# Ledger of designs, part 17: peptides against a protein of PDB entry 7AE7

Target 1, 321 residues: chain A of PDB entry 7AE7
Amino acid sequence: KVYKDLREFLEVLEQEGQLIRVKEEVNPEPDIAAAGRAAANLGKNQPAVFFEKIKGYKYSVVTNVHGSWQNHALMLGLDKNTSTKDQFYELNRRWDKFPVPPNVVKREAAPCKENVIDKDINLFEILPLYRINEQDGGFYISKASVVTADPEYPDDFNKLNVGTYRIQVKDRDRVGIQALAMHDIAVQLEKAEAENKPLPIAITIGNNPLVTFMASTPVGYNQNEYEFVGALQDGVPMDIVKSDLYDHLYVPAGSEVVLEGHIIPRVRTVEGPFGEFPGSYSGARLQCEVKIDRITHRTNPIFENLYLGIPWTEIDYLMAL

## One batch from the design tools (peptide; made by RFdiffusion4, then SolubleMPNN)

Design b1_p9_8_s1 (from b1_p9_8, 3 letters changed)
Fold by OpenDDE base, seed 4:
Structure b1_p9_8_s1 (fold): chain B 321 residues (1-321), chain A 9 residues (1-9)
Amino acid sequence: as target 1 above (321 residues)
Amino acid sequence: ARPPALPPP
């Protein structure tokens, strides 16, 4: 099975008994994070948890989507009971198919383009935001696939980076992003900031699970994560669409939400603290700031977000292979 | 995987 979007994957998770659907209204805090932690602690067959109704918000949240070996097997389109060894073997076999170039679809064919917000942007109207851990300094987007390009080589598709970064919501139309020097986004940002130029960015939320997996997986600077997604789909290209603001940025056609904007050059604002993957907090520090200039989203967008804390959590499964 | 702070393996 190949998935075009998060929704197709959630359907399979539900069919396979790997999704808990919470139909009653929940509080964003602490209920979502508590469920993410609890789901991670179920030992085996840790399901995704889908919240249909969140108090004070219009849309749904899903967490723990990658939070088990069963979910990881299903992501690969394998039987949910496929051993970790066989998953690893299959992953490696498919990895050798790189590159598999994506299909560029037209704007009208991309579900992520169903709705547009280009004025009076308010992230809280689109995303049911909450604290992932109690002592977090704010609301985090923890599972976004962030698209940036090399500003020196904007048309070099091999330098298009799709990565996962810590993102704190700062305002209705502002997010902080942790661009660490070891990540490709930091190289691209350094080039933009040298010229005092904004770095174009698309923050994509709720993707094909292999996009999220590859965004979490480091690859070479001249390797495109989308071409690995096609490889991991056993040679089936994924669908991408041009961003609305930038001709050189491509986003997954099926993304639930796309936040298009720019990293403000040479601006740093306080971000954190945040509960990190070892179960320890990193202190507050100055981080990059993104202005959101446009949102595109599917009708009734699903906010896919990740719980992290003391291992093992969803993030550990994303890192394990 | 890129946890927000993991060095590449």
Scores: peptide ipSAE 0.040, ipTM 0.774, DockQ to the pose 0.052; fails the geometry check
Fold by OpenDDE base, seed 5:
Structure b1_p9_8_s1 (fold): chain B 321 residues (1-321), chain A 9 residues (1-9)
Amino acid sequence: as target 1 above (321 residues)
Amino acid sequence: ARPPALPPP
């Protein structure tokens, strides 16, 4: 089984008994974070948790999508009871199919383009934002697939980076992003900042589960994560679409939400603290700032976000293989 | 890749 988007995966999770649907209205705090923490303990299967109604918000949240070995098996289109060993074997077998180039679809064929917000941007109207841990310095987008390119080689598709980074919401149209020197985004940002230019960025939320997986998996600077997604789909290309603002950025066609904008050159603002994956808080630090200039989204977008803290959490399953 | 949490110094 190959998934075009998050919704097809959530449907399979629900059919397989790997999704809990919460239909009652919940408080964004503490209920979502509490459920995210508890998700690892929600029986042997550790299902995803889908919140249909969140007080003060219009849209839904899903968490723990990758938060079990069963969900990881289903992501690979395997039987949910496939052993971790066999999942690892199959992952490696498919990895050798790289590269599998994506299909570039037309704008009108991309579900992520169903709705556009190009003025009066307010992230709180689109995303049901909440604190993941109680002492977080703000609201975090923890499971975004962030698309950037090399500003020196913007048309080199092999240098198109799809990564996962810590993102704090700073304002209605601003986010902080942690671009560490060891990550490909930092190399690209350094080149942009050397010329005092903005770095184009697309922050994509709620993707095909293999996109999210590959965005969390380190690859070479000259290797495109989408071409690995096609490999992990056993040779089936994934669908991508050109961003609205940038000719050189491509986003997953099925993304629930796409935040298009730019990293402001040579600006650093306070970000954090944040509860990290070892269960420790990172202190507040100066981080990059992104201006959001455009949003595209599916109708009734699902905010996919993960809980992280003391292992094992969803992040540990994403990084285990 | 996800940034590793830098342990506090």
Scores: peptide ipSAE 0.032, ipTM 0.738, DockQ to the pose 0.112
Fold by OpenDDE base, seed 2:
Structure b1_p9_8_s1 (fold): chain B 321 residues (1-321), chain A 9 residues (1-9)
Amino acid sequence: as target 1 above (321 residues)
Amino acid sequence: ARPPALPPP
């Protein structure tokens, strides 16, 4: 099976008994993180956890979507009981189909364009933000697929980068982003900052599970993650749509939320601490700052977020292959 | 997967 969006995947997870639906109203803290930890610590068959109602927020949260080998098998459209070995073989078989170029859909056909916010931007109105761990210095978006391009070659689709980065919410319309030098975003940012120009960015949340997987998987600088998504879909192209602000940035057509904006050149602000994947806190550091200029979102957007903590967590499954 | 920022060793 191929999934167009997160919702189609969540439906399959639920059908396969790999999703817990929490229907009662929960507190953002500590309940979401507590349930995320509990789900991660089940040892086997870890389900996704879908929170329908969150106190003080309008929308839902889902965690642990990639949090098991069963969920990973289902993401690949395999039987949930497919062995890790057979999943690896199938992943490699499909990987060799690269490149599979995405379909560019019209704006009107893209679910991520159902709603627009272009003024009075407040991330807290769209995302049910919470601390993932008690000692986190703020609210994190930990499972976003971040789209950037090479400022020197903006029309080179092979240099379009879709990556996962640590993102702290800093204000209603500001996020901190950790652009590490080893990641393609840092190369692209360096080029923009050399000219004191903003780097265009689209932060996409709640995607086709293979988009999230590929955004978490390092590829070559001249390899487009969307073309790997099509390969991992066994040769079925994924659907992308042009961003609203930038002609050269394309986002997944089915994204739950798209935050469009720019990395402010040569600005660094305090970010952290954050509980990282080893179960350790990274200290506070000066990090890049993104101004959010536009939001597009699906009606009743689902905030997909990652729980991070002592291994083995969802991130370890995303990194294990 | 892209590691979350491993602190530099």
Scores: peptide ipSAE 0.027, ipTM 0.689, DockQ to the pose 0.065
Fold by OpenDDE base, seed 1:
Structure b1_p9_8_s1 (fold): chain B 321 residues (1-321), chain A 9 residues (1-9)
Amino acid sequence: as target 1 above (321 residues)
Amino acid sequence: ARPPALPPP
């Protein structure tokens, strides 16, 4: 089984008894984080939790999508009871199929292009934002697949980076991003900042689960995460589409929300604190700032976000193999 | 890849 988008995966999770649907209106705090922690604490068969209604918001939230070995097996299109060992062997077998180039679809064929917001940008109108942990310094986007390119080699598809980074919402149209020197985005940002130029960015939310998996997996600077997604789909190409603002950035065709913008050169603003994956807080520090210039989204977009804290949580499953 | 939790400064 191959998934085009998050919705196809959520359908399978629900069919397999690996999704809890919360139909009653919830408070964004503490209910979403509390349910994410509770789902993680089940110890096995941890389901995704889908919130249909969030007080004060228009759209839904899903959490804990990758939060179990059963969900990980289903992501690979395997039986949910496939052992961790057999999942590992299958992952390795498929990894050797790299590269599998993606299909570039037309704009009109991409679900992520159903709606456009190009003025009066307000992230709070699109994403049901909440604190993931009680003492977080703000609202975080914790499960985005962030697309950037090498500004020196924008047409080199092998240098297109799809990564997962800590993102704090700073304003209606601004987010902080943690670009650490060990990540490919930091190399690309350094080149842009040397010229005092913005770095083009697309922050994609609610993806094909293998895109989210690969965005959380380190690969070489000259290796494209989408070509690994095709390998992990056992040789079936994934669908990507050109971003609206940038000819050189490609996003998953099925993304629920795409935030297009730029990293502001040579600007650093306070970000944090944030509850990290060991269950400890990292302090507030100066981080990069992104201006959001355009949003594209599916109709009734699902905000996929993860809970993290004392292991094991969803992030530990994403990084375990 | 996600950054490892940096120790608090």
Scores: peptide ipSAE 0.034, ipTM 0.754, DockQ to the pose 0.114; fails the geometry check

Design b1_p9_8_s2 (from b1_p9_8 with Q2R P5A)
Fold by OpenDDE base, seed 5:
Structure b1_p9_8_s2 (fold): chain B 321 residues (1-321), chain A 9 residues (1-9)
Amino acid sequence: as target 1 above (321 residues)
Amino acid sequence: PRPPALPPP
């Protein structure tokens, strides 16, 4: 089984008994984080948890989507009871199919383009934001697939980076991003900042589960994560679409929410604290700041976010294979 | 997954 988007994966998780649907209204705090912590420790199955109604918000949240070996097997389109060993074997077998170039779809064919917000941007209207841990210095987007390019080689598709970074919401249209020197985004940002230019960015939320997996998996600077997604789909290309603001940025066609904007050059603002993996708090530090300039989203967008803390949590499963 | 900023022990 190959998934076009998060929704197709959530349907399979639900069919396989790997998703709990919470239909009652919950408080964004502490209920979502409490359920994320609980789900990571719930029995043998460790299901995803889908919150249909969040108090004070319009849209839904899903957590623990990758938070089990069963969910990881299903992500690979395997039987949910496939052993970790056999999952690893199959992952490696498919990895050798790299590169599998994505399909570039037309804008009208991309579900992530169903709705546009280009003025009066307010992240709180589109995302049911909450603290992942009680002592977090704000609301975090913890499971975004962040798209950036090399500003010196913007048309080199092999240098297009799709990565997962810690993102704190700073304002209605601002986020802090942790661009660590060891990550490809930092190389790209350094080039932009050397010229005092903005770095174009697309922060994508609620993706095909293999996109989220690959965004969490470091690859070479000259390797495109989307071409690995196609490999992990056993040679089936994934669908991408051009961003609205940038000709050189491509986003997953099925993303629930796409935040398009730029990293502000040579600006650093206070971000954190954040409850990191493995349950230690990082102190507040100066981080990059992103201005959000445009949002595109699916109708009734699902905010996919992960809980992290004391192992094992969803992030541990994402890291283990 | 991309490691959080903590250096390995």
Scores: peptide ipSAE 0.029, ipTM 0.727, DockQ to the pose 0.102
Fold by OpenDDE base, seed 3:
Structure b1_p9_8_s2 (fold): chain B 321 residues (1-321), chain A 9 residues (1-9)
Amino acid sequence: as target 1 above (321 residues)
Amino acid sequence: PRPPALPPP
């Protein structure tokens, strides 16, 4: 099976007994993080946890979506009881299908374009934000697929990068992002900052589970993560759409939320602390700052986020194969 | 996979 979006995957997880639906209103803290921690470490099934109602917020949260071998098998469209060994062999077999170019869909066909916010931007109105760990210096977006391009080669689709980075919410329309030198985003940012130009960015939340998997998987600088998603879909192209602000940035057509904006050139602001894997805190550091200029989102957007801490957590499953 | 965060050195 191939999934168009997060919602189709969550439906399969629920059908397979790999999703717990919490219908009662919960407190964002500590309930969401506590459930994420518990789901990753308790029982054999390690289900996703879907919170329908969060106190003080309008929209839903889902966590632990990739947080088990069963969920990982289902992501690949395999039987949930497929062994880790057989999942590994199937993943490698499909990897050899790279590249599988994505389908570019029209704006009107993309669910991520159902709603637009271009003024009075407030991330707290769209995302049910919470602390992942109690000592976190703020609210983190831990499972975003961040889209950037090479400023020197904006039309080279092979240089389009889809990556997962630590993102702290800093204001209603600002986030801190950890763009480390070892990541492709840092190469692209360096080129923009050399000219004192903003780096265009699209931060996408709540995606097709293979997009999230590939955003979490390092590939070559001249390899597009979407073309690997098509390979991992056993040769079925994924659907992408142009961003609203940038003709050269493409986002998953089915994203729950898309934050479009720019990394402010040569600005660094305090970010952290954050509870890292493998259960240590990184101190506060100067990090890049993103201005959010536009939001597009599905109606009743689902905030997909992950818990991380002392292994084994959802992040360890994302990194295991 | 890219860790959303790197362990401190």
Scores: peptide ipSAE 0.031, ipTM 0.743, DockQ to the pose 0.060; fails the geometry check
Fold by OpenDDE base, seed 2:
Structure b1_p9_8_s2 (fold): chain B 321 residues (1-321), chain A 9 residues (1-9)
Amino acid sequence: as target 1 above (321 residues)
Amino acid sequence: PRPPALPPP
């Protein structure tokens, strides 16, 4: 099976008994993180956890979507009991289909464009934000697929980068982003900052599970993650749509939320601490800052976020193949 | 995988 969006995947997870639906109102803290940790600690068959109602928020959260080998098998459209070995073989078989170019859909056909916020931006109105771990220095977006391009070659689709980065919410319309020098976003940011220009960015949340998987998987600087998504879909192209602010940025057509904006050149602000994937906190440090200029979102958007901490957690499953 | 944050070396 190929999934157009997160919702189609969540439906399959639920059908396969790999999703817990929490219907009662929960507190964003500690309940979401506690459930994420508890789900991870099951050791096998770890389900996604979908929170329908979060106190003080309008929208839902889903966590642990990639948090098991069963969920990973289902993401590949395999039987949930497919061995890690057979998943690896199938992944590699499909990987050789690269490149599979995405379909560019019209704006009107893209679910991520159903709603627009272009003024009075407040991330807290659209995302049920919470601390992933108790000692986190703020609210994190931990599972976003971040789209950036090469400022020197903006029309080179092969240099379009879709990556996952640590993102702290800094204000209603600002996020800190950790652009590590080893990541393609840092190369692109360096070029923009050399000219004291903003780097255009689209932070996409709640995607087709293979988009999230590929965004978490490093590929070559001249390889587009969307073309690997099509390969991993066994040759079925994924659907992308042009961003609203930038002609050269394309986002998944089915994204639950798209935060469009720019990395502010040569600005660094305090970010952290954050509980990282080894189960240790990284200290607070100066990081890049993104101004959010526009939001597009699906009606009743689902905030997909991951819990991370002492292995194994969802991030380790995203990282293991 | 892109670790969201590699610990600094």
Scores: peptide ipSAE 0.029, ipTM 0.715, DockQ to the pose 0.106
Fold by OpenDDE base, seed 4:
Parts: structure tokens; C-alpha cells; sequence
Structure b1_p9_8_s2 (fold): chain B 321 residues (1-321), chain A 9 residues (1-9)
């Protein structure tokens, strides 16, 4: 099976008994993170956890979407009981189909464009934000697929980067982003900052699970993650759409939320601490700041976020293959 | 896969 979006994947997870639906109102803290940790600790058949109602928020959260080998098999459209070995072999077989170029859909055909917020932006109105770990210095978006381009080669689709980065919410319309030098975004940011220019960015949340997987997977600087998504879909192209602000940035057509904006050149603000994937805290550091200039979102958007901490957690499954 | 945060080197 190929998934158009997160919703189609969540439907399959639920059908396969790999999703717990929490229908009662929960507190954003500690309940969401506690459930993410608890789901990870089940040891086998770790389900996604979908929170329909969150106190103080309008929309839902889903966590632990990639948090098991069963969920990983289903992501590949395999039987949930497919062995890790067979998943690996199938992943490699499909990987060799790269590149599979995406389909560029019209704006009107993209579910991520159903709603627009272009004034009075408030991330808290669209995302049920919470602390992932108790000592986190703020609210984190931990599972975003972040789209940036090379500012020297903005029309080179092969240099379009879709990556996962640590993102702290800083204000209603501001996020901190950790752009480490080893990541392609840092190369692109360096070029923008050399010219004292903003780096265009689209932070996409709640995607086709293979987009999230590929955003978490290192590829070459001249390799497009969307073309790997098509390969991992066994040769079925994924659907992308132009961002609203930037003709050169493409986002998944089915994204639940798209935060469009720019990395402010040569600005650094305090970000962290954050509970990292080894179960240790990183200290507070000066990190890049993103201004959010536009939001597009699906009606009743689902905030997909991951819990991370002492292994094994959802991140470890994303990193294992 | 890119960890959402690699530990600082």
C-alpha cells in the first residue's frame, strides 16, 4: 500500500491494531510525553497513540507513529509481521529505484492548502504544544520535515533538502532550529548568511510516513528526499505542491501543517535544554531563529510529534534502517 | 536517519 498522507497511514495503523485512540481529554503535560514513553516501553507491537482531545487546544496529537517494527513494516506497505530482515531487504530493493520524481500537484489539489493563516500567526492555535521531557527548555516540534533549498541553486531540485531538525517554539510566530554543520541545511544557511539574506524554509508537520522517514535519513547533498520517497513507494511518485511564499520550495501535498517562513540571517537566540535521543540533555545554546510568515493546514490538523529519550524510543526505529 | 538532534560532536 502507498499512503497519500499521515491520515491514510493512521487508518491502516488503526485497522492493524497498531494505534491506540485516546478519546478522553488529556493534559498536554505530562500525558502526551508519558504515553509516548509508555508506548515505546511495550517492547513489542508498540502502537501509535492518537489523542483526540487536549486540554486548552482545538486539535489532536499523534505520537509513536514510527515507534515499532510493525509500524515500520506497515509504512513500507508490508505485512505488519514482516521481519526486520525482510523489511531491510525490501527497503534496499526499493532504494535502487531512485530516482522516482514526485508529481507536482496544483494548489487546489493539495490538502495542506485547505486553510491559510497569513496574519496574527499563533502556533499555539494550530499545534497542541507540550514539553516532551520535563526538563525541556520549551515546546519542541520533534518530527517535522523541514524543506530548504540551496540559495545559490534555488531551481536545482536535486539540492532541495528535506530534513528533520530540533525545533523549539520561541514565540507565536517564531521557532528556534538546530542547524548543525553536518546537515545540508547548515550548508544552505551558510550561503544565505554570507549574503546576509534570509533562508526560505517550510517546516512541514504530519506527512506521509515515508517522507518523515526520508527526512530522517541522510542522503547526498545532490539527492532529493522526495525522489527516494517515490523509490520507497516501489516506483509510485509522491505528490508535492509549491509552497505559497516560495516558488522553489515544494512541500508534501498531504501535510497536516506547513509553517512557511525564513531563517533570520545572522541571528542566534537561546534554545534548549532538550532531552536528546541518548536520554541525556543537551545544554542551552544559541541557535538559528525562524520567522513564520504563513501557515497552511488541513482542516482539523493532526500534530504528529515524537517522544525521545533513553533508547528505545520512536527515534531509534526511525534511525535503525 | 537524521536524529532530530545529533549529539554535538
Amino acid sequence: as target 1 above (321 residues)
Amino acid sequence: PRPPALPPP
Scores: peptide ipSAE 0.035, ipTM 0.756, DockQ to the pose 0.062; fails the geometry check

Design b1_p9_8_s3 (from b1_p9_8, 4 letters changed)
Fold by OpenDDE base, seed 2:
Structure b1_p9_8_s3 (fold): chain B 321 residues (1-321), chain A 9 residues (1-9)
Amino acid sequence: as target 1 above (321 residues)
Amino acid sequence: ARPPAEPPP
């Protein structure tokens, strides 16, 4: 089974008994984070948790999508009871199919383009934001696939980076992003900042589960994560679409939400604290600032986000293979 | 790639 988007995957998770649907209205705090923390213990097979209704918000949240070996097996289109060993073997077998170039679809064929917001941008109207941990300095987007390119080689598709980064919501149309020097985004940002230019960025949320997986997986600077997604789809290309603002950025065609904007050159603003993966807090520090200039989204967009804290959490599953 | 967690302060 290959998934075009998050929704097709959630359907399979539900069919396989790997999704808890919460139909009653919940409070964004503490309920979502509490469920995220408990997700490893919410069932024997650690299902995803889908919140249909969130007080004060219009749209839904899903968490723990990658938060079990069963969900990982299903992501690979395997039987949910496939052993971790057999999942690893299958993943490695498919990995050798790299590169599998994606299909570029027309704008009109891309579900992520169903709705556009190009003025009066307010992230809180599109994303049901909440604190992941109680002492977080704000609301975090923890499971975005962030698309950037090399500003020196913008047309080199092999240098197109799809990565996962810590993103704090700073304002209605601003996010902080942690671009660590060891990651491809920091290399690309350094080039842009050397010329005092903005770095084009697309922050994509609610993707094909293999996109999210690959965005969380380190690859070479000259390797495109989408071409690994096609490999992990056993040679079936994934669908991408050109961003609205930038001719050189491509986003997953099925993304629930796409935040298009730019990293402001040579600007750093306070971000954090944040409850990190080991279950410890990092302090507040200066981080990069992204201006959101345009949003595209599916009708009734699903905010896919993950909990992270004391192991074992969803992030541990994403990093385990 | 996902950034590694920073060491606790």
Scores: peptide ipSAE 0.133, ipTM 0.847, DockQ to the pose 0.065; fails the geometry check
Fold by OpenDDE base, seed 1:
Structure b1_p9_8_s3 (fold): chain B 321 residues (1-321), chain A 9 residues (1-9)
Amino acid sequence: as target 1 above (321 residues)
Amino acid sequence: ARPPAEPPP
């Protein structure tokens, strides 16, 4: 089984008894974080939790999508009861199929482009934002697949980077992003900042679960995460589409929300504190700032976000194999 | 890739 998008995966999770659907209206705080923590603590059967209605917001939230070995097996298109050993064996077998180039689809064929917001950008209108942990310095996007390229080699598809980074919402049209020097985004940003140029960025939310998995997996600077997604799909290419603002950035065709914008060169603003995956808080720090210039989204977009804290949580499953 | 956990302040 291969998934085109998050929705196809959520359907399978629900069919397999690996999704709790909350139909009643919830408060964004503390209910979403409380349910994420509770789901992580539900023994060996940690389901996804889908919130249909969030008070004060228009759209839904899903959490704990990767939060169990059963969900991880299903992500690989295996039986949910496949052992961790057999999942690891299958993952390694498929890894050797790299590279599997993605299919570039037309704009009109990409679900992520069903709706466009190009003026009066307000992230609060499109994402049901909440604090993941009670002492977080703001609202975080914790499960985005962030697309950037090498500004020196924009047409080199092998240097296209798809990564997961800590992102704090700073304003209606601004987010802070943690670009650490050990990550490929920092190399690309350094090149842009040397010339005092913006770094083009696409922050993608609610993806094919293997995209989210690969965005959480370190690969080489000259290795494209989408070509690993095709390998992990056992040789089936994934679908990507050109971004609206940038000819050199490609996003998953099925993304629920795409935030297109730029990292502002040589600007650093306060971000944090944030509850980290070991269950400890990091301090507030100066971080990069992204201006959001355009949003594309599916009709009734699902905000996929990750709860993290004292292990084991969803993040630990994403990093375990 | 994901960033590593940041140390406490």
Scores: peptide ipSAE 0.149, ipTM 0.860, DockQ to the pose 0.109
Fold by OpenDDE base, seed 5:
Structure b1_p9_8_s3 (fold): chain B 321 residues (1-321), chain A 9 residues (1-9)
Amino acid sequence: as target 1 above (321 residues)
Amino acid sequence: ARPPAEPPP
């Protein structure tokens, strides 16, 4: 089984008894984070948790999507009871199929383009934001696949980077992003900032589960994560679409939400504190700032976000293989 | 890739 988007994966999770649907209205705090923390002990099989109704918000949240070995097996299109050993074997077998180039679909065929917001941008109207941990300095997007390119080689598809980074919501149309020097985004940002130019960015939320997996996996600077997604789909290409603002950026065709904008050159603003994946807090520090210039989204977009804290949580499953 | 955990302040 191959998944075009998050929704197809959630359908399979529900069919396999790997998704709990919460139909009653919940409080965004503390209920979502409490469920994320408890997810490892929720039921026999550590299911995903889908919140249909969140007080003060219009749309839904899903968490713990990658938060079990059963969900990881299903992500690979295997039986949910496939052993970790056999999952690892299959992952390695498929890895050798790299590269598998993606299909570029037309704008009208991409579900992420169903709705457009290009004025009066307010992230709180699109995303049911909440604190992941109680002492977080704000609301975090913890499971985004962030697309950037090399500004010196914008048309080199091998240098297109799809990564996961810590993102704090700073305002209605602003986010802080942690671009650490060891990551490909920092190399690209350094080149842009040397010329005092913005770095184009697309922050994608709610993707094909293999996109989210590859965005969390380190690859070479000259290796495209989408070409690994096709390999992990056993040679089936994934679908991508051109961003609206930038000809050189491509996003997953099935993304629930796409935030298009730019990293502001040579600007740093306070971000944090944040509860990190070992269960410790990092302090507040100066980080990069992104201006959101355009949003595209599916009708009734699902906010996919993960809990992180004292192991073992969803992030540990994403990093284990 | 994901960022590494940062140390406490």
Scores: peptide ipSAE 0.140, ipTM 0.851, DockQ to the pose 0.069
Fold by OpenDDE base, seed 4:
Structure b1_p9_8_s3 (fold): chain B 321 residues (1-321), chain A 9 residues (1-9)
Amino acid sequence: as target 1 above (321 residues)
Amino acid sequence: ARPPAEPPP
């Protein structure tokens, strides 16, 4: 089984008994994070948790999507009871199929383009934001696949980076992003900032689960995560679409939400504290700031976000294989 | 790639 988007994966999770649907209205805090923490340790199944109704918000949240070995097997299109050994074997077998170039679809064929917000941007109207841990300095987007390019080689598809970074919501149209020097985004940002230019960015939320997996997996600077997604789909290309603002940025065609904007050059603002994946807090520090200039989203967008804290949590499964 | 954990303060 290959998934075009998050929704197809959630359907399979539900069919396989790997998704709990919460239909009653919940409080964004602490209920979502509490469920994420619990779900990653919930018996043998460790299901995803889908919240249909969130107090004060219009749209839904799903968490713990990658939060089990069963969900990981299903992500690979395997039987949910496939052993970790066999999952690892299959992952490696498919990895050798790299590169599998993605299909570039037309804008009208991309579900992520169903709705556009280009004025009066308010992230709180699109994303049911909440604190993941009680002492977090704000609301975090913890599971975004962030697309950036090399500003010196914008047309080099091999240098297109799809990564996961810590993102704090700072305002209606602003997010902080942690661009660590060891990551490809920091290399690209350094080049942009040398010229005092904005770095184009697309922050994608709610993707094909293999996109999210690859965004959490380290690859070489000259290796495109989408070409690994095609490999992990056993040679089936994934679908990407050109961003609205930038000809050189491509986003997953099926993304629930795409935040298009730019990293503001040479600006740093306070971000944090944040509960890190070992269960320790990082302090508040200066981080990069992104201006959101455009949002595209599916109708009734699902906010996919993960809980992280003391192991084991969803992040540990994303990092394990 | 996923960011590494920051050391505790």
Scores: peptide ipSAE 0.145, ipTM 0.854, DockQ to the pose 0.066

